# Peptides against a protein of PDB entry 6UG1: the designs that were tried, part 4

Target 1, 304 residues: chain A of PDB entry 6UG1
Amino acid sequence: SNEERKRRKYFHMLYLVCLMVHGFIRNEWINSKRLSRKLSNLVPEKVFELLHPQKDEELPLRSTRKLLDGLKKCMELWQKHWKITKKYDNVGLYMRTWKEIEMSANNKRKFKTLKRSDFLRAVSKGHGDPDISVQGFVAMLRACNVNARLIMSCQPPDFTNMKIDTSLNGNNAYKDMVKYPIFWCEVWDKFSKKWITVDPVNLKTIEQVRLHSKLAPKGVACCERNMLRYVIAYDRKYGCRDVTRRYAQWMNSKVRKRRITKDDFGEKWFRKVITALHHRKRTKIDDYEDQYFFQRDESEGIPD
Target 2, 301 residues: chain A of PDB entry 6UG1 as posed
Amino acid sequence: SNEERKRRKYFHMLYLVCLMVHGFIRNEWINSKRLSRKLSNLVPEKVFELLHPQKDEELPLRSTRKLLDGLKKCMELWQKHWKITKKYDNEGLYMRTWKEIEMSANNKRKFKTLKRSDFLRAVSKGHGDPDISVQGFVAMLRACNVNARLIMSCQPPDFTNMKIDTSLNAYKDMVKYPIFWCEVWDKFSKKWITVDPVNLKTIEQVRLHSKLAPKGVACCERNMLRYVIAYDRKYGCRDVTRRYAQWMNSKVRKRRITKDDFGEKWFRKVITALHHRKRTKIDDYEDQYFFRRDESEGIPD

## One batch from the design tools (peptide; aimed at target 1 Y10 F265 W269)

Design b1_p8_8_s3 (made by RFdiffusion4, then SolubleMPNN; from b1_p8_8, 3 letters changed)
Fold by OpenDDE base, seed 1:
Structure b1_p8_8_s3 (fold): chain B 304 residues (1-304), chain A 8 residues (1-8)
Amino acid sequence: as target 1 above (304 residues)
Amino acid sequence: DLEPPELE
């Protein structure tokens, strides 16, 4: 019905705000001075120097290569620190079906909300789920004075799916779900004027995204609980930006159709949510990023 | 206190 379409759209919007606020809160927690002091001790001086290379005026690419080597070594150090990767409770922050949402509303399941103190302890010990591990890695880079931002792929229920039963069948559902991350890191490269993508936990990869990312879900089974639609960046100064354009190869042709921003009302609403979570002034980094997104929109073209 | 450098 038209009413059920309106209900699903409204619930998608509410759920998206809750996810974006969750990302904001986790980004605040990883700025903990107590955590920073502990995590800085994991990075030896030689690796710190690689994270902060001198600008090579002849070949800026040499400085980028040093930064990339420093980030690789930080990933290796992080793997040594992280002792226990817990499975997610149920589906974690991956996408729920409409049926799962309805069943969860009826069941007063006390979602055990992780407290700030428990999060800081988990990161400090190296014991937690993959999301806590990524968030801790971002905290370690920030402790080393790296301009690292937390990335969250927000997974609200699919309001474009009008099926009554959306039950997902299959024993491999968890493996397919966790094949691609929900949280990752980006690091600002001041030499190339670009964001470097870092997945320290899942794919254990560093990439300079041009047209496509390795972190973008591929295949039907992986996309059932991980639809790339809302990739939100949270920086150390409490900036909040939509960076979906970086990771979406087909933003205009495919991704936009599954976003609330497909219509003018949804676009205006989503901009208000981003603005409410963006607690810093605009910088030249934002200008370079917006220029890159513009070039990516021109290069994709208008879908036929 | 290393103030985190401004986002330039």
Scores: peptide ipSAE 0.017, ipTM 0.525, DockQ to the pose 0.020
OpenDDE base, seeds 2, 3, 4, 5: peptide ipSAE 0.015, 0.016, 0.014, 0.015; ipTM 0.561, 0.550, 0.502, 0.549

Design b1_p8_8_s4 (made by RFdiffusion4, then SolubleMPNN; from b1_p8_8, 4 letters changed)
Fold by OpenDDE base, seed 5:
Structure b1_p8_8_s4 (fold): chain B 304 residues (1-304), chain A 8 residues (1-8)
Amino acid sequence: as target 1 above (304 residues)
Amino acid sequence: WLEPPELK
């Protein structure tokens, strides 16, 4: 019905705000001075120097190569720190079906909300789910004065799915669900004036995204619970930015149709949500990023 | 000298 379409759109919007607020709160928690002091001790001086290379005026690419090597060594150090990777409880922050939402509303399952103290302890011990691990990795880079962003791929239920039963054909194997991350890191490269993508936990990869990312879900089974639609960046100064354009190859033709921003009302609403979560002034880094997004939009063209 | 974080 038209009513069910409106209900699903509204519930998608509410769920998206809750996810974006969750990302904001986690981004605040990883700025903990107590955690920062502990995590800085994991990074030896030689690796710290690679994270902060001198500018090579003759060949800026040499400085970028040092930064990339420093980030690789930080991933290795993080893997040594992390002792226990827990499975997600149920589906974690991956996309739920409409049926799962209806069933969960009937089941008063006490969601154990992880408290700030428990999160800081989990990161500090190296015990937790992959999301806690990525968030802790961002905290370690920030403890080393690296301009690292927490990236969250927000997975609200698909309001474009109007099926009555949205049950998945069989229990999607946990392996297919977690094939691609929900959280990752970006690091600012001051030499190339670009964001470097870092997945320290899932794919264990560093990428300089041009046209496509390895972190973008590919294949039916993984896309059922992980649809790239709302990739939100949270920086150390409580900036909040939509960076979906970086990771979406087909933003205009495919991704936009699955977003609330497909219409003017949804775009204006989503801009208000971003603005409410953005607590810093604009910087020249934002100008370089917006220029990159503009060039990516022009190069994709208008969908046929 | 750590350059001041570009995010003021």
Scores: peptide ipSAE 0.006, ipTM 0.454, DockQ to the pose 0.018
OpenDDE base, seeds 1, 2, 3, 4: peptide ipSAE 0.005, 0.006, 0.006, 0.000; ipTM 0.454, 0.451, 0.455, 0.458

## One batch from the design tools (peptide; aimed at target 1 V21)

Design b1_p9_1 (made by RFdiffusion4)
Pose (drawn by RFdiffusion4):
Structure b1_p9_1 (pose): chain A 301 residues (1-169, 173-304), chain P 9 residues (1-9)
Amino acid sequence: as target 2 above (301 residues)
Amino acid sequence: VLEEALKLL
């Protein structure tokens, strides 16, 4: 019914707001001073110097390379620090079906509250699922004074799914791509470097294509790329989906609430509500990348 | 923050 259609649109908006805000608060917890100081001693002087390379006037590229080596070394040592990698209970934060949600609302059960202290204890011990692991990795980079963002792929239920049944054909297929990952600024190439230290274990300077965007019909059942939100050290919140969307204006726009005008205005209200800093020059360099990327997409196939 | 965000609905 048209009524159920409207409810799905609203609940989608609601669940999306909650997800984005959780990203905002989790980013705050990541900045914890007590935790940052402990995680900093995990980084040797050699790697620390690689994470803060000197300006190389003649060839800025060499500085970028040193940072990449440093990022690689950090990924490696984080693989060692993280001793226990749990499985997501049930579905984690991956996209759920309307049926699954209706049923979760029905069954109330018992849920162990988490809070901030428990999160900190888990990151310091090295115990957690991949989300906790990557989030802790970002906290470590920040303790070393690198401009690290936390990236979250918000996966609210699909408001474009009109079906009354909503049934699907695997765990391995869900976890192929991450929900959380990291970005680090390169002041020499003036670009954001994408880092996934937990799932794909890769570092990529995304230009026009990214390894992180999910592919194949089976894998996209639980991970439909729509809202890629970046949170930074100074409490910025930016929609960074353009970096990770091969067909943003075609394929992805149909799945976002921003396809109509009301939707865009509303979404901007939330982003602004979550962006608690003023504009820097880096924001401009990023907007320039997005503009060029927006104009290079062209006609679809 | 959450309460403010929810008021935009």

Design b1_p9_1_s1 (made by RFdiffusion4, then SolubleMPNN; from b1_p9_1, 3 letters changed)
Fold by OpenDDE base, seed 4:
Structure b1_p9_1_s1 (fold): chain B 304 residues (1-304), chain A 9 residues (1-9)
Amino acid sequence: as target 1 above (304 residues)
Amino acid sequence: ILEEVLSLL
């Protein structure tokens, strides 16, 4: 019905806000001074120097290569720190079906909300789910004065799915769900004027994204619980930015159709949500990023 | 922040 379409759209908006606020809160927690002091001790001086290379005036790419090597070593150090990767409880923050949402409304499942103290302890011990691990990695880089962002791929239920039964075929193994991350890191490269993508936990990869990312879900089975629609970046200064354009090859032709921003109302609403979560002034880094997004929109073309 | 963001719904 038209009513069910409105209900699903509204519930998608509410769920998206809750996810974006969750990302904001986790971004505050990883700025903990107590955690920062502990995590800085994991990074030897030689690795710190690689994270902070001098500018090579002849070949800025040499400085970028040092930064990339420093980030690789930080991923290796993080793997040594992280002792226990827990499985997600149920589907974690991966996308739920409408049927799963309806069934969960009937079952008052007390979601065990992780407290800030428990999060800080989990990161400090190296014990937690993959999301806690990525968030802790961002905290370690920030402890080393690296301009690292927490990235969250928000997975609200698909309001474009109007099927009554939205049950997934039971073969969506936990492995297919977790094939691609929900949380990752971006690091500002001051030499190339670009964000470097870092997945320290899932794919264990570092990318300089040009046209596509390895972190973008591929194939029907992987996209059922992980649809690339809302990739939100949280920086150390409490900036909040939509960075979906970086990771979406087909933003205009495919991704936009699955976003609340497909219409003018949804675009205006989503901009208000981003603005409410954006607690810093604009910087030249934002200008370089917006220029990159513009060039990516032009290079995709207008879908026929 | 949460209340402000929820007021947008």
Scores: peptide ipSAE 0.038, ipTM 0.792, DockQ to the pose 0.919
OpenDDE base, seeds 1, 2, 3, 5: peptide ipSAE 0.035, 0.033, 0.033, 0.027; ipTM 0.782, 0.772, 0.731, 0.745

Design b1_p9_1_s2 (made by RFdiffusion4, then SolubleMPNN; from b1_p9_1, 5 letters changed)
Fold by OpenDDE base, seed 3:
Structure b1_p9_1_s2 (fold): chain B 304 residues (1-304), chain A 9 residues (1-9)
Amino acid sequence: as target 1 above (304 residues)
Amino acid sequence: ILDKVLSLL
């Protein structure tokens, strides 16, 4: 019905706001001075020097290579620190079906909310789910004065899915779900004027995204609970930016149709949400990023 | 922040 379409659109908006606020709160928690002092001790001086290379005036790419090597060594150090990777409770922050949402409204399941103290303890001990692990890795890089941001792929229910039953069938549903991350890291490369993508936990990869990312979900089964639609970046100065354009190969042709921003009302609303979560002034880094997004929009073109 | 964001719904 038209009423069910309105209901699903509204519930998608509400759920998206809750996810974006969750990402904001986790980004505040990883700025903990106590946690920073503890995590800086995991990084030896030689790795710190690689994270802070001098600018090579002859070949700036040499400086980028040192930074990439430093980030690789930080991922290896993080794997040694992290002792226990817990499975998600149910589906974690992956996408729920409309049936699961309806059933959860009837079941007063007290979701165990992780307190700030419990989060800091979990990161400090190296015990938690993959999301806590990624968030802790961002905290470690920030403790080393690296301009690292937390990336969140927000998974609100698909308001474009009008099926009554949206139950997922499959024996490997959890494996397919966790094949691609929901949280990852980006690091500013001051030499190339680009963001470096780092997945320290799931795919254990570093990439310099041009047209496509390895972190973008591929295949029907993986996309059932992980649809790339709202990739939000949270920086150390409480900046909030939509970075979906980086990870979406087909932003205009495919991704936009699955976003609230497909219409002018949704675009204006989503800009208000981003503005409410953005707590810093604009910088030259934002200018370079916006130029990159513009070039990516021109290169994709308008779908016929 | 939450109140400001909730006011947008």
Scores: peptide ipSAE 0.057, ipTM 0.814, DockQ to the pose 0.792
OpenDDE base, seeds 1, 2, 4, 5: peptide ipSAE 0.055, 0.034, 0.055, 0.051; ipTM 0.812, 0.775, 0.812, 0.810

Design b1_p9_1_s3 (made by RFdiffusion4, then SolubleMPNN; from b1_p9_1, 4 letters changed)
Fold by OpenDDE base, seed 5:
Structure b1_p9_1_s3 (fold): chain B 304 residues (1-304), chain A 9 residues (1-9)
Amino acid sequence: as target 1 above (304 residues)
Amino acid sequence: ILDEVLSLL
């Protein structure tokens, strides 16, 4: 019905806000001074120097190469720190079906909310799910004075899916679900004036995204619980930015149709949510990023 | 923050 379409749209909006607030809270927790002091000790001086290369004026690419080598070594150090990767409870923060939402409303399951103290202990011990591990990696880079962002791919229910039964085929569902991450890292390269993408946990990759990302879900089975629609960046100064354009090859033709921002009402609403979560002044880094997004939008063109 | 964001719903 038209009513069910409206209900699913509003529930998607509510769920998206809750996810974005969750990302904001986790971004505050990883700024913990106690955690920072503990995680800085994991990074040797020689690796710290690679993270902070001098500007090579003759060949800025040499400075970028040092930063990339420093980030690679930080991923290796993080793997040594992390002792236990727990499976997600059920689907974690991956996309739920409408049927699963309805069943969860009927089942008063006590959701065990992870407290800040438990999170800090989990990161410090190297025990937790992949999301806690990525968040801890961002905390380690921030402890080394690196301008690292926490990236969250928000997975609200698909309000464009009007099927009554959205049951997924059960057997391989977990492996396909976790094939691509929900959380990752971005690091500012002050030499190239670009964000570097880092997945320290899932794909264990460093990428300088131009047109496409390895972190973008591919294939029907992977996209059932991980649809790239709302990639939100949380920085160390409590900035909040939509960075979906970086990771979406087909923003205009495909991704926009699955977002609340497909209409003017949804765009204005989503801009208000971003503004409410954005607690810093604009910087030249935001100007370089917006210029990159503009060039990516022009290069994609308008869908036929 | 949560209250401000909830006020947008």
Scores: peptide ipSAE 0.039, ipTM 0.796, DockQ to the pose 0.847
OpenDDE base, seeds 1, 2, 3, 4: peptide ipSAE 0.037, 0.028, 0.028, 0.035; ipTM 0.790, 0.742, 0.745, 0.783

Design b1_p9_1_s4 (made by RFdiffusion4, then SolubleMPNN; from b1_p9_1, 4 letters changed)
Fold by OpenDDE base, seed 3:
Structure b1_p9_1_s4 (fold): chain B 304 residues (1-304), chain A 9 residues (1-9)
Amino acid sequence: as target 1 above (304 residues)
Amino acid sequence: ILEKVLSLL
């Protein structure tokens, strides 16, 4: 019905806000001075120097290569620190079906809310789910004065799915779900004027995204609980930015149709949400990023 | 922040 379409759209908006606020809160927690002091001790001086290379005036790419090597070594150090990767409780922050949402409304399941103290302890011990691990890795890079941001792929229920039963079929549902991350890291390369993508936990990869990312879900089974639609970046200065354009190959043709921003009302609303979560002034880094997004929009073209 | 964001719904 039209009323069910309105209800699903509204519930998607509410759920998206809750996810974006969750990302904001986690980004604040990883700025803990106590955690920073502990995590800086995991990074030896030689790795710190690689994270802070001098500018090579002859070949700026040499400086980028040092930074990439430093980030690789940080990823290896993080794997040594992290002792226990817990499975998600149910589906974690992956996408729920409409049936699961309806069933959860009837069941007063007390979701175990992780307190700030428990989060800081989990990161410090190296015990937690993959999301806590990625968030801790961002905290370690920030402790080393790296301009690292937390990336969150927000997974609200699909308001474009009007099926009554949205049950997922498949024996490997969890394996396919966790094949791609929900949280990852980006690091500012001051030499190339680009963001470097780092997945320290799931795919254990570092990439310089041009047209496509390895972190973008591929295949029907993986996309059932992980649809790339709202990739939000949280920086160390409480900036909040939509960076979906980086990871979406087909932003205009495919991704936009699955976003609240498909219409002018949704675009204006989503811009207000981003503005409410953005707590810093604009910088030259934002200008370089917006220029990159503009070039990516021109290169994709308008879908016929 | 939460209140400000909730006021947008």
Scores: peptide ipSAE 0.045, ipTM 0.798, DockQ to the pose 0.909
OpenDDE base, seeds 1, 2, 4, 5: peptide ipSAE 0.045, 0.031, 0.045, 0.042; ipTM 0.795, 0.766, 0.798, 0.794

Design b1_p9_2 (made by RFdiffusion4)
Pose (drawn by RFdiffusion4):
Structure b1_p9_2 (pose): chain A 301 residues (1-169, 173-304), chain P 9 residues (1-9)
Amino acid sequence: as target 2 above (301 residues)
Amino acid sequence: DKFEEILEE
């Protein structure tokens, strides 16, 4: 019914707001001073110097390379620090079906509250699922004074799914791509470097294509790329989906609430509500990348 | 409250 269609659109908006705000608060917890000081001693002087390379006037590229080596070394040592990698209970933060949600609302059960202290304890011990692991990795980079963003792919239920049944054909297929990952600024190449230290264990300077965007019909059942939100040290919140969307204006727009005007205005209201800093020059360099990327997409196939 | 107001709009 048209009524159920409207409810799905609203609940989608609601769940999306909650997800994005959770990203905002989790990013705050990541900045915890007490935790940052402990995680900093995990980084040797050699690697620390690689994470803060000297300006090389003749060839800025060398500085970028040193940072990449540093990022690689950090990924490695984080693989060692993280001793216990849990499985997501049930579905984690991956996209759920309308049927699954309706049923979760029905069954109230008992839910162990988490809070901030428990999160900190888990990151210091090295116990957690991949979300906690990557988030902790970002906290470590920040304790070393690198401009590290937390990236979250918000996966609200699909408001474009009109079906009354909503059934699907696997765990391994869900976890192929991450919900959380990291970006680090390169002041030499003036670009954001994408880092996934937990799932794909890769570092990529995304230009026109990214390894992180999910592929194949089976894998996209639980992970439909729509809202890639970046949170930074100074409490910025930016929609970074353009970096990770091969067909943004075609394939992805149809799945976002921003396809109509009311939707874009509303979404902007939330981003602004979550962006608690003023514009820097880096924001301009990023907008320039997005503009060029937006104009290079062209006609679809 | 602020988010509720945004949703109500």

Design b1_p9_2_s1 (made by RFdiffusion4, then SolubleMPNN; from b1_p9_2, 4 letters changed)
Fold by OpenDDE base, seed 1:
Structure b1_p9_2_s1 (fold): chain B 304 residues (1-304), chain A 9 residues (1-9)
Amino acid sequence: as target 1 above (304 residues)
Amino acid sequence: SLFEKILKE
């Protein structure tokens, strides 16, 4: 019915706000001065120097190469620190089906909300789920004065799916679900004027995204619980930005159709949510990023 | 809350 379509759209919007607020709160927690002091001790001076290379005026690419080597070494150090990777409880922050949502409303399962103190202890000990591990890695880079963002791929239920039964048939659902991350890192390269993508936990990869990312889910089974629609960046100064354009190859043709921003009402609403979570002034870094997104929109073209 | 305002608009 038209009513059920409206209900699913509204529930998607509510769920999306809750996810974006969760990302904001986790981004605040990783700015902990106590945690920062502990995590800075994991990074030797030689690795710190690689994270902060001098500007090579002859060949700026040499400075970028040093930064990339520093980030690689930080990933290796992080793997040594992280002792226990816990499985997610159920589906974690991956996408739920409409049936699972309806069933969960009936089942008063007390979500054990992780407290700030428990999170800080988990990161400090190297014990937690992959999301806590990525968030801790971002905290370590920030402790080394690196301009690192926490990235969250928000997975609200698919309001474009009007099927009554949305049950997923496969027991292999967990392996396919966790094949691609929900959280990752971006690092600002001041030399190339670009964001570097870092997945320290799942794919253990560093990339300079041009047209597509390795972190973008591929294949039907992986996309069932991980649809790239809302990739939100949280910086160390409590900035909040939609960076979906970086990771979406087909933003205009495919991704936009599955976003609340497909219509003018949804676009205006989503801009209000981003604005409410954005607690810093605009910078030249935002100008370079917006220019890159513009060039990516022009290069994709308008879908016929 | 601010979020309730954003959801009602």
Scores: peptide ipSAE 0.024, ipTM 0.674, DockQ to the pose 0.972
OpenDDE base, seeds 2, 3, 4, 5: peptide ipSAE 0.022, 0.023, 0.024, 0.023; ipTM 0.687, 0.664, 0.673, 0.674

Design b1_p9_2_s2 (made by RFdiffusion4, then SolubleMPNN; from b1_p9_2, 4 letters changed)
Fold by OpenDDE base, seed 1:
Structure b1_p9_2_s2 (fold): chain B 304 residues (1-304), chain A 9 residues (1-9)
Amino acid sequence: as target 1 above (304 residues)
Amino acid sequence: SLFEKILAE
């Protein structure tokens, strides 16, 4: 019905806000001064120097290469620190089906909320799920004075899916779900004026995204619980930005149709949510990023 | 998560 379509759209919006607020709170927790002091001790001086290369005036690419090598070594150090990777409880922050949502509303299951103190202890010990591990990695880079963002791929239920039964059947459903990350890192390269993408936990990759990312889910089974729609960046200064354009090859043709921002009402609403979570002034880094997104929109074109 | 609490309320 038209009413059920409105209900699912509204529930998607509410769910998206709750996810974005969760990302904001986790981004605040990883700014803990106590955690920062502990995590800085994991990074040797030689690796710190690679993270902060001098500008090579002859070939700025040499400075970027040093930064990339420093980030690779940080990823290796993080793997040594992280002792226990826990499985997600159920589906974690991956996309739920409409049936799972209806069943969860009927079952007053006491969701165990991780407290700030428990999170900080988990990161400090290297014991937790992959999301806690990525968030801790961002905290370690920030402890080394690196301009690192926490990235969250928000997975609200698909309001474009009007099927009643959306049950996911499959023996490998968990493996397919966790094949691609929900959380990752971006690092600002001051030499190339670009964000570097870092997945320290799942794919263990560093990339300079041009047209597509390795982190973008591919294949039907992987996309069932991980649809690239809302990739939100949280910086060390409590900035909040939509960076979906970086990771979406087909933003205009495919991704936009599955976003609340497909219509003017949804665009205005989503902009208000971003603005409410954006607690810093605009910088030249935002100008370079917006220019890159503009060039990506022009290069994709408007689908005819 | 906090998110899961807000959805259960």
Scores: peptide ipSAE 0.024, ipTM 0.722, DockQ to the pose 0.079
OpenDDE base, seeds 2, 3, 4, 5: peptide ipSAE 0.024, 0.024, 0.024, 0.024; ipTM 0.717, 0.719, 0.672, 0.673

Design b1_p9_2_s3 (made by RFdiffusion4, then SolubleMPNN; from b1_p9_2, 4 letters changed)
Fold by OpenDDE base, seed 4:
Structure b1_p9_2_s3 (fold): chain B 304 residues (1-304), chain A 9 residues (1-9)
Amino acid sequence: as target 1 above (304 residues)
Amino acid sequence: SLFEQILAE
């Protein structure tokens, strides 16, 4: 019905705000001074120097290569620190079906919200789910004075799916779900004036995204619980930015149709949400990023 | 709440 369409759109918006606020709260927690002091001790001086290379005036790419090597070594150090990767309880922050939402509304399942103290302890011990691990990795880089962002791929229920039964059939549902991450890291490269993508936990990869990312879900089974629609970046200064354009090859032709921002009302609303979560002034880094997004929009073209 | 502010506008 038209009413059910309105209800699903509204619930999608509500769920999206809750996810974005969750990302904001986790981004505050990883700024903990107590955690920072502990995690800085995991990074040897030689690796710290690679994270902070001098500018090579002849070939800035040499400085970028040192930074990339430093980030690779940080990823290896993080794997040594992280002792226990827990499975997600149910689907974690991956996308739920409408049926699962309706069934969950009837079952007063107390979502066991992880407290700040428990999170800090989990990161410090190296015990937790993949999301906690990624968040801890961002905290370690920030402890080394690296301009690292927490990235969250927000997975609200698909308001464009009007099917009554949205049951997912598949023996490998969990494996397909966790094939691609929900959380990752970005690091500012001051030499190339670009964000470097780092997945320290899932794919264990470092990328300089041009047109495509390995972190973008591919295949029907993987996209059932992980639709790339809202990739939100949280920086160390409490900035909040939509970075979906980096990871979406087909933003205009495909991804936009699955976002609340497909219409002017949804665009204005989503901009208000971003603005409310953005607690810093604009910087030259934002200018370089916006220029990159503009070039990516031009290169995709307008879908016919 | 931030949520209430976003819904009230």
Scores: peptide ipSAE 0.025, ipTM 0.684, DockQ to the pose 0.606
OpenDDE base, seeds 1, 2, 3, 5: peptide ipSAE 0.024, 0.023, 0.023, 0.024; ipTM 0.724, 0.719, 0.677, 0.674

